# Peptides against a protein of PDB entry 3H8D: the designs that were tried, part 42

Target 1, 122 residues: chain A of PDB entry 3H8D
Amino acid sequence: DMKRQQRFFRIPFIRPADQYKDPQNKKKGWWYAHFDGPWIARQMELHPDKPPILLVAGKDDMEMCELNLEETGLTRKRGAEILPRQFEEIWERCGGIQYLQSAIESRQARPTYATAMLQNLL

## One batch from the design tools (peptide; aimed at target 1 I11 C65 T72 L74)

Design b2_p21_6_s2 (made by RFdiffusion4, then SolubleMPNN; from b2_p21_6, 12 letters changed)
Fold by OpenDDE base, seed 4:
Structure b2_p21_6_s2 (fold): chain B 122 residues (1-122), chain C 122 residues (1-122), chain A 21 residues (1-21)
Amino acid sequence: as target 1 above (122 residues)
Amino acid sequence: as target 1 above (122 residues)
Amino acid sequence: SDLEERKEFWKKLTEEILKEA
């Protein structure tokens, strides 16, 4: 049902290898998630030292958050929730549209709000 | 997107323990699947010697068919596809409505056509 | 493996998520 609430989240992370370093040497990454209702539809990671990681439901389930929205605690984490455009802007810059499109065409993508919107656009 | 094609399938199976027995002693089970577009929404198994197994997407993913519809080959298996009511009749008899309702209320069910229809009904 | 690395990443990330939860 496309009437499900769309919610977006972002949290910073520090690479495991940088945990013991001085703060100035701890390069931050950013984790993004799009939840289509209770379930994740898209996940994205900005890393300080490697290319962005884009993940879409169906195709990349084994690499994505396996918890439903309530289980994640994201709704209870202060400052984690972001506006849709704050996610989409980065998603677009990272080539997310093309990535999702390919996943749809290859029949790997689980239908979500994200796939529906893309199909409306293209 | 609730505009996805809903397709239902049924195939018989024989218990592993009965494989070597005479045909008259091979008690058949029945495997049922509801696909909401390319992805499974509900799975059901009728067994000859134990209670029915009901499974719903989100809650029971680890126990359900992990292949998308095209990967299953069900669309190419003669006699496998069934009418919606042929699935729903058995689903209802096995307590599927209550099972799915509980999964929704416990926030375990991934939203699907099945969850949407149930929410319309109840 | 790549999958194991991803799982480890997620494991650590979830720890960060749940600190405030």
Scores: peptide ipSAE 0.113, ipTM 0.401, DockQ to the pose 0.269
OpenDDE base, seeds 1, 2, 3, 5: peptide ipSAE 0.111, 0.053, 0.113, 0.060; ipTM 0.487, 0.388, 0.413, 0.480; seed 1 fails the geometry check

Design b2_p21_6_s3 (made by RFdiffusion4, then SolubleMPNN; from b2_p21_6, 12 letters changed)
Fold by OpenDDE base, seed 1:
Structure b2_p21_6_s3 (fold): chain B 122 residues (1-122), chain C 122 residues (1-122), chain A 21 residues (1-21)
Amino acid sequence: as target 1 above (122 residues)
Amino acid sequence: as target 1 above (122 residues)
Amino acid sequence: SELEERKKFWEELVSKILAEA
């Protein structure tokens, strides 16, 4: 739906294993989310010492944030919201286009703004 | 076109009359732009001592930035790019919806992402 | 329910992450 606002967020996280370590040993990860209106469409996690995690609605619902945008409080966290390209740049670099494409082809992806955009791109 | 990236920018300007004044006497204005892909779709100017200026592609081409996005260098100016809502919030507050709507109704507006979105909203 | 448990999980996680940010 063209009426739905596409909003993107990024917040840092420290692994639980590192939470009690000295700051120099706390390896920072990043949690990214794309909300298509109130509902998450894509999620992405950058970890310091493992491959990126890519998740798309429909396919990965169990592993994705199940809170609607309002429930997350992300809109109220200063500095959490990022530009679309800031998300997409990382998404693309991590192979997100192929990941989402595969999810669409396998009929696992729930239709979202992201799926629509990809369909337009191909 | 769904393929075109929507990007928004804001930069300050100081009136020529104030350029040689003490900082305390320099009233800051703001220049806003919405680019639908490479081409400007909307422009908005907030001035300290006069009404906002709203401009839409097609209707106000003569008064709008004629540079494509790349030519502006805005993408290379740190802090210039803003979130869509940061533009839209001001746009709406300044009566931009009605302005664009009127431009559409009078057949003055060039079709852009902005016109399409407005049509979806109404 | 399972749904409620998952929601609670994410509420806690997001809250934690937001606090760290």
Scores: peptide ipSAE 0.191, ipTM 0.567, DockQ to the pose 0.143
OpenDDE base, seeds 2, 3, 4, 5: peptide ipSAE 0.185, 0.190, 0.108, 0.092; ipTM 0.566, 0.569, 0.409, 0.488; seed 4 fails the geometry check

Design b2_p21_6_s4 (made by RFdiffusion4, then SolubleMPNN; from b2_p21_6, 10 letters changed)
Fold by OpenDDE base, seed 4:
Structure b2_p21_6_s4 (fold): chain B 122 residues (1-122), chain C 122 residues (1-122), chain A 21 residues (1-21)
Amino acid sequence: as target 1 above (122 residues)
Amino acid sequence: as target 1 above (122 residues)
Amino acid sequence: KELEERKEFWKKLVEEILAES
């Protein structure tokens, strides 16, 4: 159902290998999530020392958050929720449109709000 | 109530960054949990490339499983449940006694079966 | 069962990330 609430989140993370380092050596990354209703539709990671990671439901389920939105606790964390455009801007910069398009064309993507919107756009 | 059932679990995990790698490059970690009745009392993580992580209720709630035992589904996962000693052996090797003791002394630890047992031991 | 394992993994990771933020 495309009436599902679309909610977007961003939280910083420090790589496990950096957690025990001094603060100056902890390179901050960013974890992004798009939830289509209770379930994640897209996930994205920005890293200081490697290319961005793009993940889409259906194709990349094994690497994506398996929790439903309520289980994550993200809705209860102040400052975690972001505007749709704050997600989309980064998504687009990272080649997300092409990535999701390819996943749709290869029939790897699970239908979500994101797939529907992209298919309407193209 | 110290009559609560003490149950221990262990499951493997692969870091997200390794999910897309070949099997030989997927470094396995181990996630451990001690549940005192429905709620987690201690959590522990073994990693291939960093020091173990020790977590105790009250002090480390933000980093520990927020689900009650039934919500986790661990009791329904074959091979997940382990003997108390299988947890404690690793806990002790990782300095868990000292860690929990410090948490008790600093009044950071939430009273659990684990805190009670340690206080009886020392 | 595998799903449950993965869910626990992500619960841990998400909460860890939340704690770091």
Scores: peptide ipSAE 0.215, ipTM 0.604, DockQ to the pose 0.053
OpenDDE base, seeds 1, 2, 3, 5: peptide ipSAE 0.187, 0.189, 0.190, 0.195; ipTM 0.542, 0.551, 0.562, 0.546

Design b2_p21_7 (made by RFdiffusion4)
Pose (drawn by RFdiffusion4):
Structure b2_p21_7 (pose): chain A 119 residues (1-119), chain B 122 residues (1-122), chain P 21 residues (1-21)
Amino acid sequence: KRQQRFFRIPFIRPADQYKDPQNKKKGWWYAHFDGPWIARQMELHPDKPPILLVAGKDDMEMCELNLEETGLTRKRGAEILPRQFEEIWERCGGIQYLQSAIESRQARPTYATAMLQNL
Amino acid sequence: as target 1 above (122 residues)
Amino acid sequence: DAAEDAAWERFETWLEERLAQ
């Protein structure tokens, strides 16, 4: 019904902007858009647990801008293939995280919940 | 979901003469493919020593890879798949829009998602 | 194009502010 689009933004801590390159610890921010709306959000941090977020339970914590208002389709190097998102998501325990939210009625139906419920 | 049937691939390559040269002397080229479902709709090659090769379905059937998507194993090859923009950026810089527009005008281009996309643009 | 560039700037600022938390 909708186009699935995935984005990745590598980042450094704000406190690391003026250290030498070897002292800048990198992280990665990810987004899965199910049409204009974000279905899953993922953050890999060098200093704290991975942040896994799903539409519904985590609306307050997730990026609230729809796809057009982010400008992500405009940014070079930001868009990634579905597998590049899914591989990281699975290694973070994302399958169990989305499943837990589904069973406790905290998950908004998206292409992502439809995929986990099917298989 | 015609867009979901669209798949794009890129294989960097070098000539055999450069196989054992220093990394800075390995003149790289790139081979590209746009699959419209099981069949290649556009094929593109950037070469380090000759003009770029642009191929479209219908007009260029003899010159294009004859294998369908499953027969190639490209969906299984790590790092081979690229986003549509990564193919389109190179296709445009090679004159691919003019090449596809001409094939459409000469009616040589077989209707594909690529010809449908260029027509919606015009 | 300019609207999409402004949307990126707003989003990038947002992400930087979020990472500062």

Design b2_p21_7_s1 (made by RFdiffusion4, then SolubleMPNN; from b2_p21_7, 9 letters changed)
Fold by OpenDDE base, seed 5:
Structure b2_p21_7_s1 (fold): chain B 122 residues (1-122), chain C 122 residues (1-122), chain A 21 residues (1-21)
Amino acid sequence: as target 1 above (122 residues)
Amino acid sequence: as target 1 above (122 residues)
Amino acid sequence: DREGEENWERFERWLEERLSE
């Protein structure tokens, strides 16, 4: 359904192990999400000490946020919502296009706005 | 072409007549733009002293920004780019849906992402 | 609002658990 609103979010996080360290020793990561209407379509995690994690609906449901957009409270969190490009730039740099493409080709991806757009691109 | 990036912008403006008045007498308006790829698809102007102006590609080309997105410099202006919803909320409140619909029905509207999305909605 | 805060807290807990893996 092309009626669904596409919304993107980003929140920083500190590793659990760093929670009680001095500020300079708290390395930040970033959690990203793309919601296709009420449901998450893509999730991405940038960690300070390991490779980025890319997740797509259908394939990675068990690792992705199971809450609908309303239930997350993200829309009410000041500064959490980001521009589409702010998500896509990072997604692309992390190999998200190839990741999603592979998920589509393997029939693991649930159809989303993201899959549709990628199919238009290819 | 569903590949085109949708980008939205907002900048304040002061009425020409208020340019040399005291700050308190300078009433601000707001200029909004939706770019469908390199070209403007919708333009909207909120004025402090008159009804909002809605403009759509094809119908209102002569009153809309003639520059492509790159030429506008909007992408380089800090704080100019806004979330899609920040545009759409105002667009909807100003009767943009009906305006664009009428432009489509009268065959005045140039096909854009905006026209496509509206046709999906109706 | 309260509902929003509760939702956010739920999300934060989810995220914390996710990041602890």
Scores: peptide ipSAE 0.292, ipTM 0.645, DockQ to the pose 0.746
OpenDDE base, seeds 1, 2, 3, 4: peptide ipSAE 0.290, 0.291, 0.289, 0.029; ipTM 0.631, 0.642, 0.633, 0.605

Design b2_p21_7_s2 (made by RFdiffusion4, then SolubleMPNN; from b2_p21_7, 12 letters changed)
Fold by OpenDDE base, seed 1:
Structure b2_p21_7_s2 (fold): chain B 122 residues (1-122), chain C 122 residues (1-122), chain A 21 residues (1-21)
Amino acid sequence: as target 1 above (122 residues)
Amino acid sequence: as target 1 above (122 residues)
Amino acid sequence: EEKLEENWKRFEKWLKERLSK
């Protein structure tokens, strides 16, 4: 159902190895999530020192958030919710279109708003 | 098509009568817009000294923004775009659900994402 | 609500575990 609410979130993180270092030495990463209704459709992890990690529902379920949106508490976390474009811009820059397309073609992707939009685009 | 991008915007305004007053005497209002794809679906005006103005596509076309989203330049205006909930919360508080429902029942409302969502809710 | 705080804590725990890999 394309009527499901699409909501996007971003949480900064500091690597475990940097937790006890001085702030200037704590390299910040970003965890992104796209929820298609209650369930995650895409997850993206920007790391300061390694390639971005892109994850799509169906293919990467074991690595993606298993909690439904309500269970995450993200909607109540001040500053966590972001605009769709704030997610999409990074997603596109990180090669997300190609990643999702490949997941669709390999029949690994679960149908989501993201897969539908991509298939509309192509 | 429920696949159309839903984007929301908010612009502050100062009443014409207050334009030349000192800043402390300039009462600020807010202009809100919901775009369903390229065209406006809902418009809302919060005034400091009069009731909010609620407008829906079809019924209030003559009072609503006639420019498509690209023509408005809102997407390029820093700080103009807001989250869906930032619009919806105010819309609901101002009686927007009832207003839109009445417009639907009177057959004045043009079908939009907003009308579809409301009809899903009811 | 306490439930909301618990949910957030659960998520933070999940996230920490995820990012520790």
Scores: peptide ipSAE 0.262, ipTM 0.650, DockQ to the pose 0.764
OpenDDE base, seeds 2, 3, 4, 5: peptide ipSAE 0.260, 0.260, 0.253, 0.259; ipTM 0.658, 0.651, 0.661, 0.651

Design b2_p21_7_s3 (made by RFdiffusion4, then SolubleMPNN; from b2_p21_7, 8 letters changed)
Fold by OpenDDE base, seed 5:
Structure b2_p21_7_s3 (fold): chain B 122 residues (1-122), chain C 122 residues (1-122), chain A 21 residues (1-21)
Amino acid sequence: as target 1 above (122 residues)
Amino acid sequence: as target 1 above (122 residues)
Amino acid sequence: DEAGERAWERFLAWLEEREAR
């Protein structure tokens, strides 16, 4: 249903090796998620020391958050929710359009709002 | 097209009579807008000294922002864009659901994402 | 609420496991 609510979230994470270091020595990564209704459609991870990780529903289910939106508690975490553009800007910079397009073309992507929007764009 | 981007904005305003007063004597109002793609779908105004104003496309066009989204410059105004829920929470508190429903029933509302979502809700 | 707190804790646990990979 195209009428499902699209919601985006971002959470910082700290590497296990850095969690007990002084704040100045903690290199933050970022976990991003796009939820299409109750289920995650896209996940993105920024790391301080390795390439971004891009994940799309259908193709990367085993590596993506398996919790539905309510189960994550993200909607109740102050500051976690972000604007669509705040997600999309990073997604685009990381090559997310090409990644999702490839997943669609290979028939690996599960239909989501993201796939529908991309198909409208092309 | 249900695939149009939904974007929400909020900006403070000062009453004309208060604009030259000391800051402590300036009572802020708030201007809210929901854009369904390029065009405004809902507008809402909170005032310090009178009831909220609710406006919906089709019915209240003459009182709503006449500029398309790009023309408003809102997308370039830091801090202006807000989350959907930040708009909807106030909209609901102000009786926006009932207002929009009435506009739909009277055939005054122009079809928008807002009307479609409300019709899905009911 | 308590349910929300538990949900968040579960999510964080999931995330930590993900980060450890």
Scores: peptide ipSAE 0.303, ipTM 0.642, DockQ to the pose 0.775
OpenDDE base, seeds 1, 2, 3, 4: peptide ipSAE 0.302, 0.302, 0.298, 0.300; ipTM 0.638, 0.647, 0.637, 0.583

Design b2_p21_7_s4 (made by RFdiffusion4, then SolubleMPNN; from b2_p21_7, 9 letters changed)
Fold by OpenDDE base, seed 1:
Structure b2_p21_7_s4 (fold): chain B 122 residues (1-122), chain C 122 residues (1-122), chain A 21 residues (1-21)
Amino acid sequence: as target 1 above (122 residues)
Amino acid sequence: as target 1 above (122 residues)
Amino acid sequence: DRAGEEAWRRFEAWLRERLSK
């Protein structure tokens, strides 16, 4: 059902290894999520010292947030919610379109708003 | 098609009568728009000195933005785009749910994402 | 508020575990 709310979130993180370092030595990463209704559709991780990680529902379930949106508390975290384009811009830069496309073609992707949008784009 | 992008915008405005007054005497209002794909679905105006104005597609076309989203330039105006909830919160406070419901029941509302969501809510 | 705090704790725990890998 495409009537589901599409909500996007971004939170910064410090790597566990850097948690107790001096502030100047704490490299920041970014965790992104796209929720298609209550469930995550896409997850993206920007790391300061390694390539971006792109994850899509169905294919990468084991690595993605298992909590439904309400369970995450993200909607109550001030500053966490972002505009769709703020997610998509990074997603595209990281090769997300190709990644999701490949997941669809390999029949690994679970149908989501994201898959639907991509299939409309193609 | 519920695959259309739902985008929301907010722009401040100064009343024509206050345009040439001292800055401290310029009362600010707020213009809100919900675009269901390229076309406006809902429009809302918060005024400093009169009741909110709520407008819905089909019913209030003559008073609503006639430009498609791209023509408005809103997508290119920094700070104009807002989160859905930032629109909906005000919409609800202003009685928007009842307003749209009434427009649907009177067969004045054009089908939009907004009407669909409301009908799902009821 | 309380429910939100509990939810956030669960998420933080999940995230920490995720990012530890």
Scores: peptide ipSAE 0.346, ipTM 0.640, DockQ to the pose 0.794
OpenDDE base, seeds 2, 3, 4, 5: peptide ipSAE 0.345, 0.340, 0.343, 0.339; ipTM 0.646, 0.644, 0.646, 0.557; seed 5 fails the geometry check

Design b2_p21_8 (made by RFdiffusion4)
Pose (drawn by RFdiffusion4):
Structure b2_p21_8 (pose): chain A 119 residues (1-119), chain B 122 residues (1-122), chain P 21 residues (1-21)
Amino acid sequence: KRQQRFFRIPFIRPADQYKDPQNKKKGWWYAHFDGPWIARQMELHPDKPPILLVAGKDDMEMCELNLEETGLTRKRGAEILPRQFEEIWERCGGIQYLQSAIESRQARPTYATAMLQNL
Amino acid sequence: as target 1 above (122 residues)
Amino acid sequence: SLEELLERRDELDEYLRELAE
């Protein structure tokens, strides 16, 4: 019904902007858009647990901008293939995280919930 | 979901003469493919020593890879799949829009998602 | 924490809104 689009933004801590390159610890931010709306959000941090977020339970914590208002389709190197998102998501316990949200009625139906419920 | 049938692939390559040269002397080229479902719709090659090769379905059937998407194993090759814009950027810089537009005008281009996309643009 | 997540969320929204402009 809708186009699935995935994005990745590597980042450094704000406190690391003016240290030498070897002292800049990197992280990665990810987004899965199910049409204009974000279905899953994932953040890999060098200093704290991975942040896994799903539409519904985590609306307050997730990026609130739809796909057009982010400008992500306009940023070079930002868009990634579905597997580049899914591989990281699975290694973070994302399958169990989305499943837990589904069973406790905290998950908004998206292409992501439809995939986990099917298989 | 015609868009979902679209798949794009890129294979960097070097000539055999450069196989054992220093990494800085390995003149790289790139082979690309746009699959419209099971069949190649566009094929593109950047070469380090000759003009770029642009191929479209219908007009260029003899020159293109004859294998369908499953027969190639590309969907199982790590790092081979690219986003549509990674193919389109190179296709455009090679004159691919003019090449596809001419094949459409000469009616040599077989209708594909690529010809449908260029027509919606015009 | 929740407050840290909301701050991080506001910063990301601002960054992405600027990118969109």

Design b2_p21_8_s1 (made by RFdiffusion4, then SolubleMPNN; from b2_p21_8, 8 letters changed)
Fold by OpenDDE base, seed 3:
Structure b2_p21_8_s1 (fold): chain B 122 residues (1-122), chain C 122 residues (1-122), chain A 21 residues (1-21)
Amino acid sequence: as target 1 above (122 residues)
Amino acid sequence: as target 1 above (122 residues)
Amino acid sequence: SLAERLEERERLNELLRKLAE
């Protein structure tokens, strides 16, 4: 049901290699998630030293969060939830539209709110 | 049906932190899997810098491969398939017997070929 | 590889565990 609540989250992470460095030498990455109701639809990772990682449900399940939204605890972490546009702006800049479209065309994407929105756009 | 084909696989991985280091500085880990027919029964991971990870179906489903064997592509990857003993030797050394037994006793393990073999052994 | 993908998921799991603390 596309009437499910769409919720977006962002949390930082530090590279394992930088974990024990001085604060000034720690480069922060960012983990993003789009949940379509209880289930993740899209995941995105920004790294300081490698290309962005884009992931979509169905195609990339092995690499994505396997927990439902409630199990993640994200809704209870202060500052973790972000606005839809805060996710979409980064998603678009990283080529997310093309990535998701390609996943749909290859029949690898699981239907989600994200796939529906993209198909409406085109 | 315990008459299902038992197949074992091993593939290497590099730690994310070592991904871009010189080859001499890359430490390799190893991912192992036991499939009981189409479904994973046991998973094992050897890491260069942390203790082994042992996982059994039922108890550790969230951390194990969620794909059936055919979906993994492991059967089509050259050199990935290994002999049963190549898996079992490492499993035993890592304390896999005790781990699986404990999972059975706690009623967390899903019945598999592995659980049946262990129960026959004891 | 599959191993790499699984490792990435494990990394995420670690992040999520830290959220619960």
Scores: peptide ipSAE 0.146, ipTM 0.545, DockQ to the pose 0.209
OpenDDE base, seeds 1, 2, 4, 5: peptide ipSAE 0.142, 0.140, 0.145, 0.145; ipTM 0.540, 0.540, 0.544, 0.546; seeds 1, 2 fail the geometry check

Design b2_p21_8_s2 (made by RFdiffusion4, then SolubleMPNN; from b2_p21_8, 8 letters changed)
Fold by OpenDDE base, seed 3:
Structure b2_p21_8_s2 (fold): chain B 122 residues (1-122), chain C 122 residues (1-122), chain A 21 residues (1-21)
Amino acid sequence: as target 1 above (122 residues)
Amino acid sequence: as target 1 above (122 residues)
Amino acid sequence: SLEERLREREERNRFLRELAE
């Protein structure tokens, strides 16, 4: 269960509209993922021109990564893996705690390491 | 086996970059699916600014709809279901016959109604 | 809609694989 390895990843993306612009005019977005063992627990997307997107397992399965960790190739992508705090800092700033809490209270969240940690915190 | 109901669906999408533009500046894409009974056999995506994407069961499972037909809700979406020929016309224009043929020859395609029909045609 | 969310998921999956290669 909670003995599963918690791993966090971040990869950039450039908006399609910016792909052919000068480098200084390319606005970078960021894709984040928290994997609880082989399965994704949380996903987050930062955009240069719209509010962040927060996604949690169970509630948002239809909009999240469906691949297990090994299938993603993220573990083999140099520079993709980040520290837990690097994910959590952004998650918290974006209101992730409240988002996950609401998902738990509405019985939409699938139990993960993230839900367990939040339950311990509250 | 081939007594399964063949059903076809199409739903639109707007590029994220176009969401806030004037209607005339929104370039529409299209998502297509062929279901062989409860399971997807072929998927196709038309984009306004890049080549079409063709996907066939077995070969492209990791990138295709993982939900069975009932789980998708497509059968309940008014205007989503299309006629077989409406799918096939686009499929053929996009080189789908060759794509599926190659998948069969490479032993990557999972047998479906689509593979069977192609084998009869050739 | 569910269908739209499904499509978005698939698009994100492809995006992820392409960037991780």
Scores: peptide ipSAE 0.125, ipTM 0.531, DockQ to the pose 0.268
OpenDDE base, seeds 1, 2, 4, 5: peptide ipSAE 0.113, 0.118, 0.080, 0.112; ipTM 0.515, 0.521, 0.490, 0.516

Design b2_p21_8_s4 (made by RFdiffusion4, then SolubleMPNN; from b2_p21_8, 8 letters changed)
Fold by OpenDDE base, seed 5:
Structure b2_p21_8_s4 (fold): chain B 122 residues (1-122), chain C 122 residues (1-122), chain A 21 residues (1-21)
Amino acid sequence: as target 1 above (122 residues)
Amino acid sequence: as target 1 above (122 residues)
Amino acid sequence: SLEELLEERERKNEFLRRLAA
């Protein structure tokens, strides 16, 4: 399990409500994903007008990407892949450590590389 | 019949009314299913703000999943499959035994692995 | 229903797929 490749991605998005607005009125968000092998382990969404959304596998499956990594096409999208720290820095700033910890403690988190790393840290 | 594979699944859901709320305000429900071979035998729904919903094949077909197991994609959803006891424990706590028994006695239940097991138990 | 949940998930997945295109 721990030998699975960890890959991180980031893509910008425009909110559905802004899709048909003038470009100047299209507020940009950012979608982040951590894939533990083929499956998403963590997801994060930065919005221009509301708090960040943090999601972890197991707890937030209904709100997270269900596509495996290959199905997403992220590996084929130029500029989408980011370094681990580029994800982790934002994750940490958004309270991701506490969020994941709480998910683990409440037995809501599915075991992933992320849970393992956090458990090793604590 | 009894040689059909029994498989159990659980997925969380967010109430439609909470879909666009902040994650902290999204109350989580749980959807459970028992598949007797390709077809659902029992379904159970845990809601955060109302009593559990119990459903059995034959009696509650109109309210139960009409997809066969392969069509649901549950077998391909990581973390969706659960152990039999993980289903049965909740089923029992929610009064499932009595519910299924009543369905059998009223001739509303379709024969399934679940009905057979209950009949063997009684 | 499960079908409704799955449909919702598929809509989300498709959204993400479009984002990743």
Scores: peptide ipSAE 0.234, ipTM 0.701, DockQ to the pose 0.149
OpenDDE base, seeds 1, 2, 3, 4: peptide ipSAE 0.226, 0.227, 0.230, 0.142; ipTM 0.601, 0.679, 0.675, 0.471

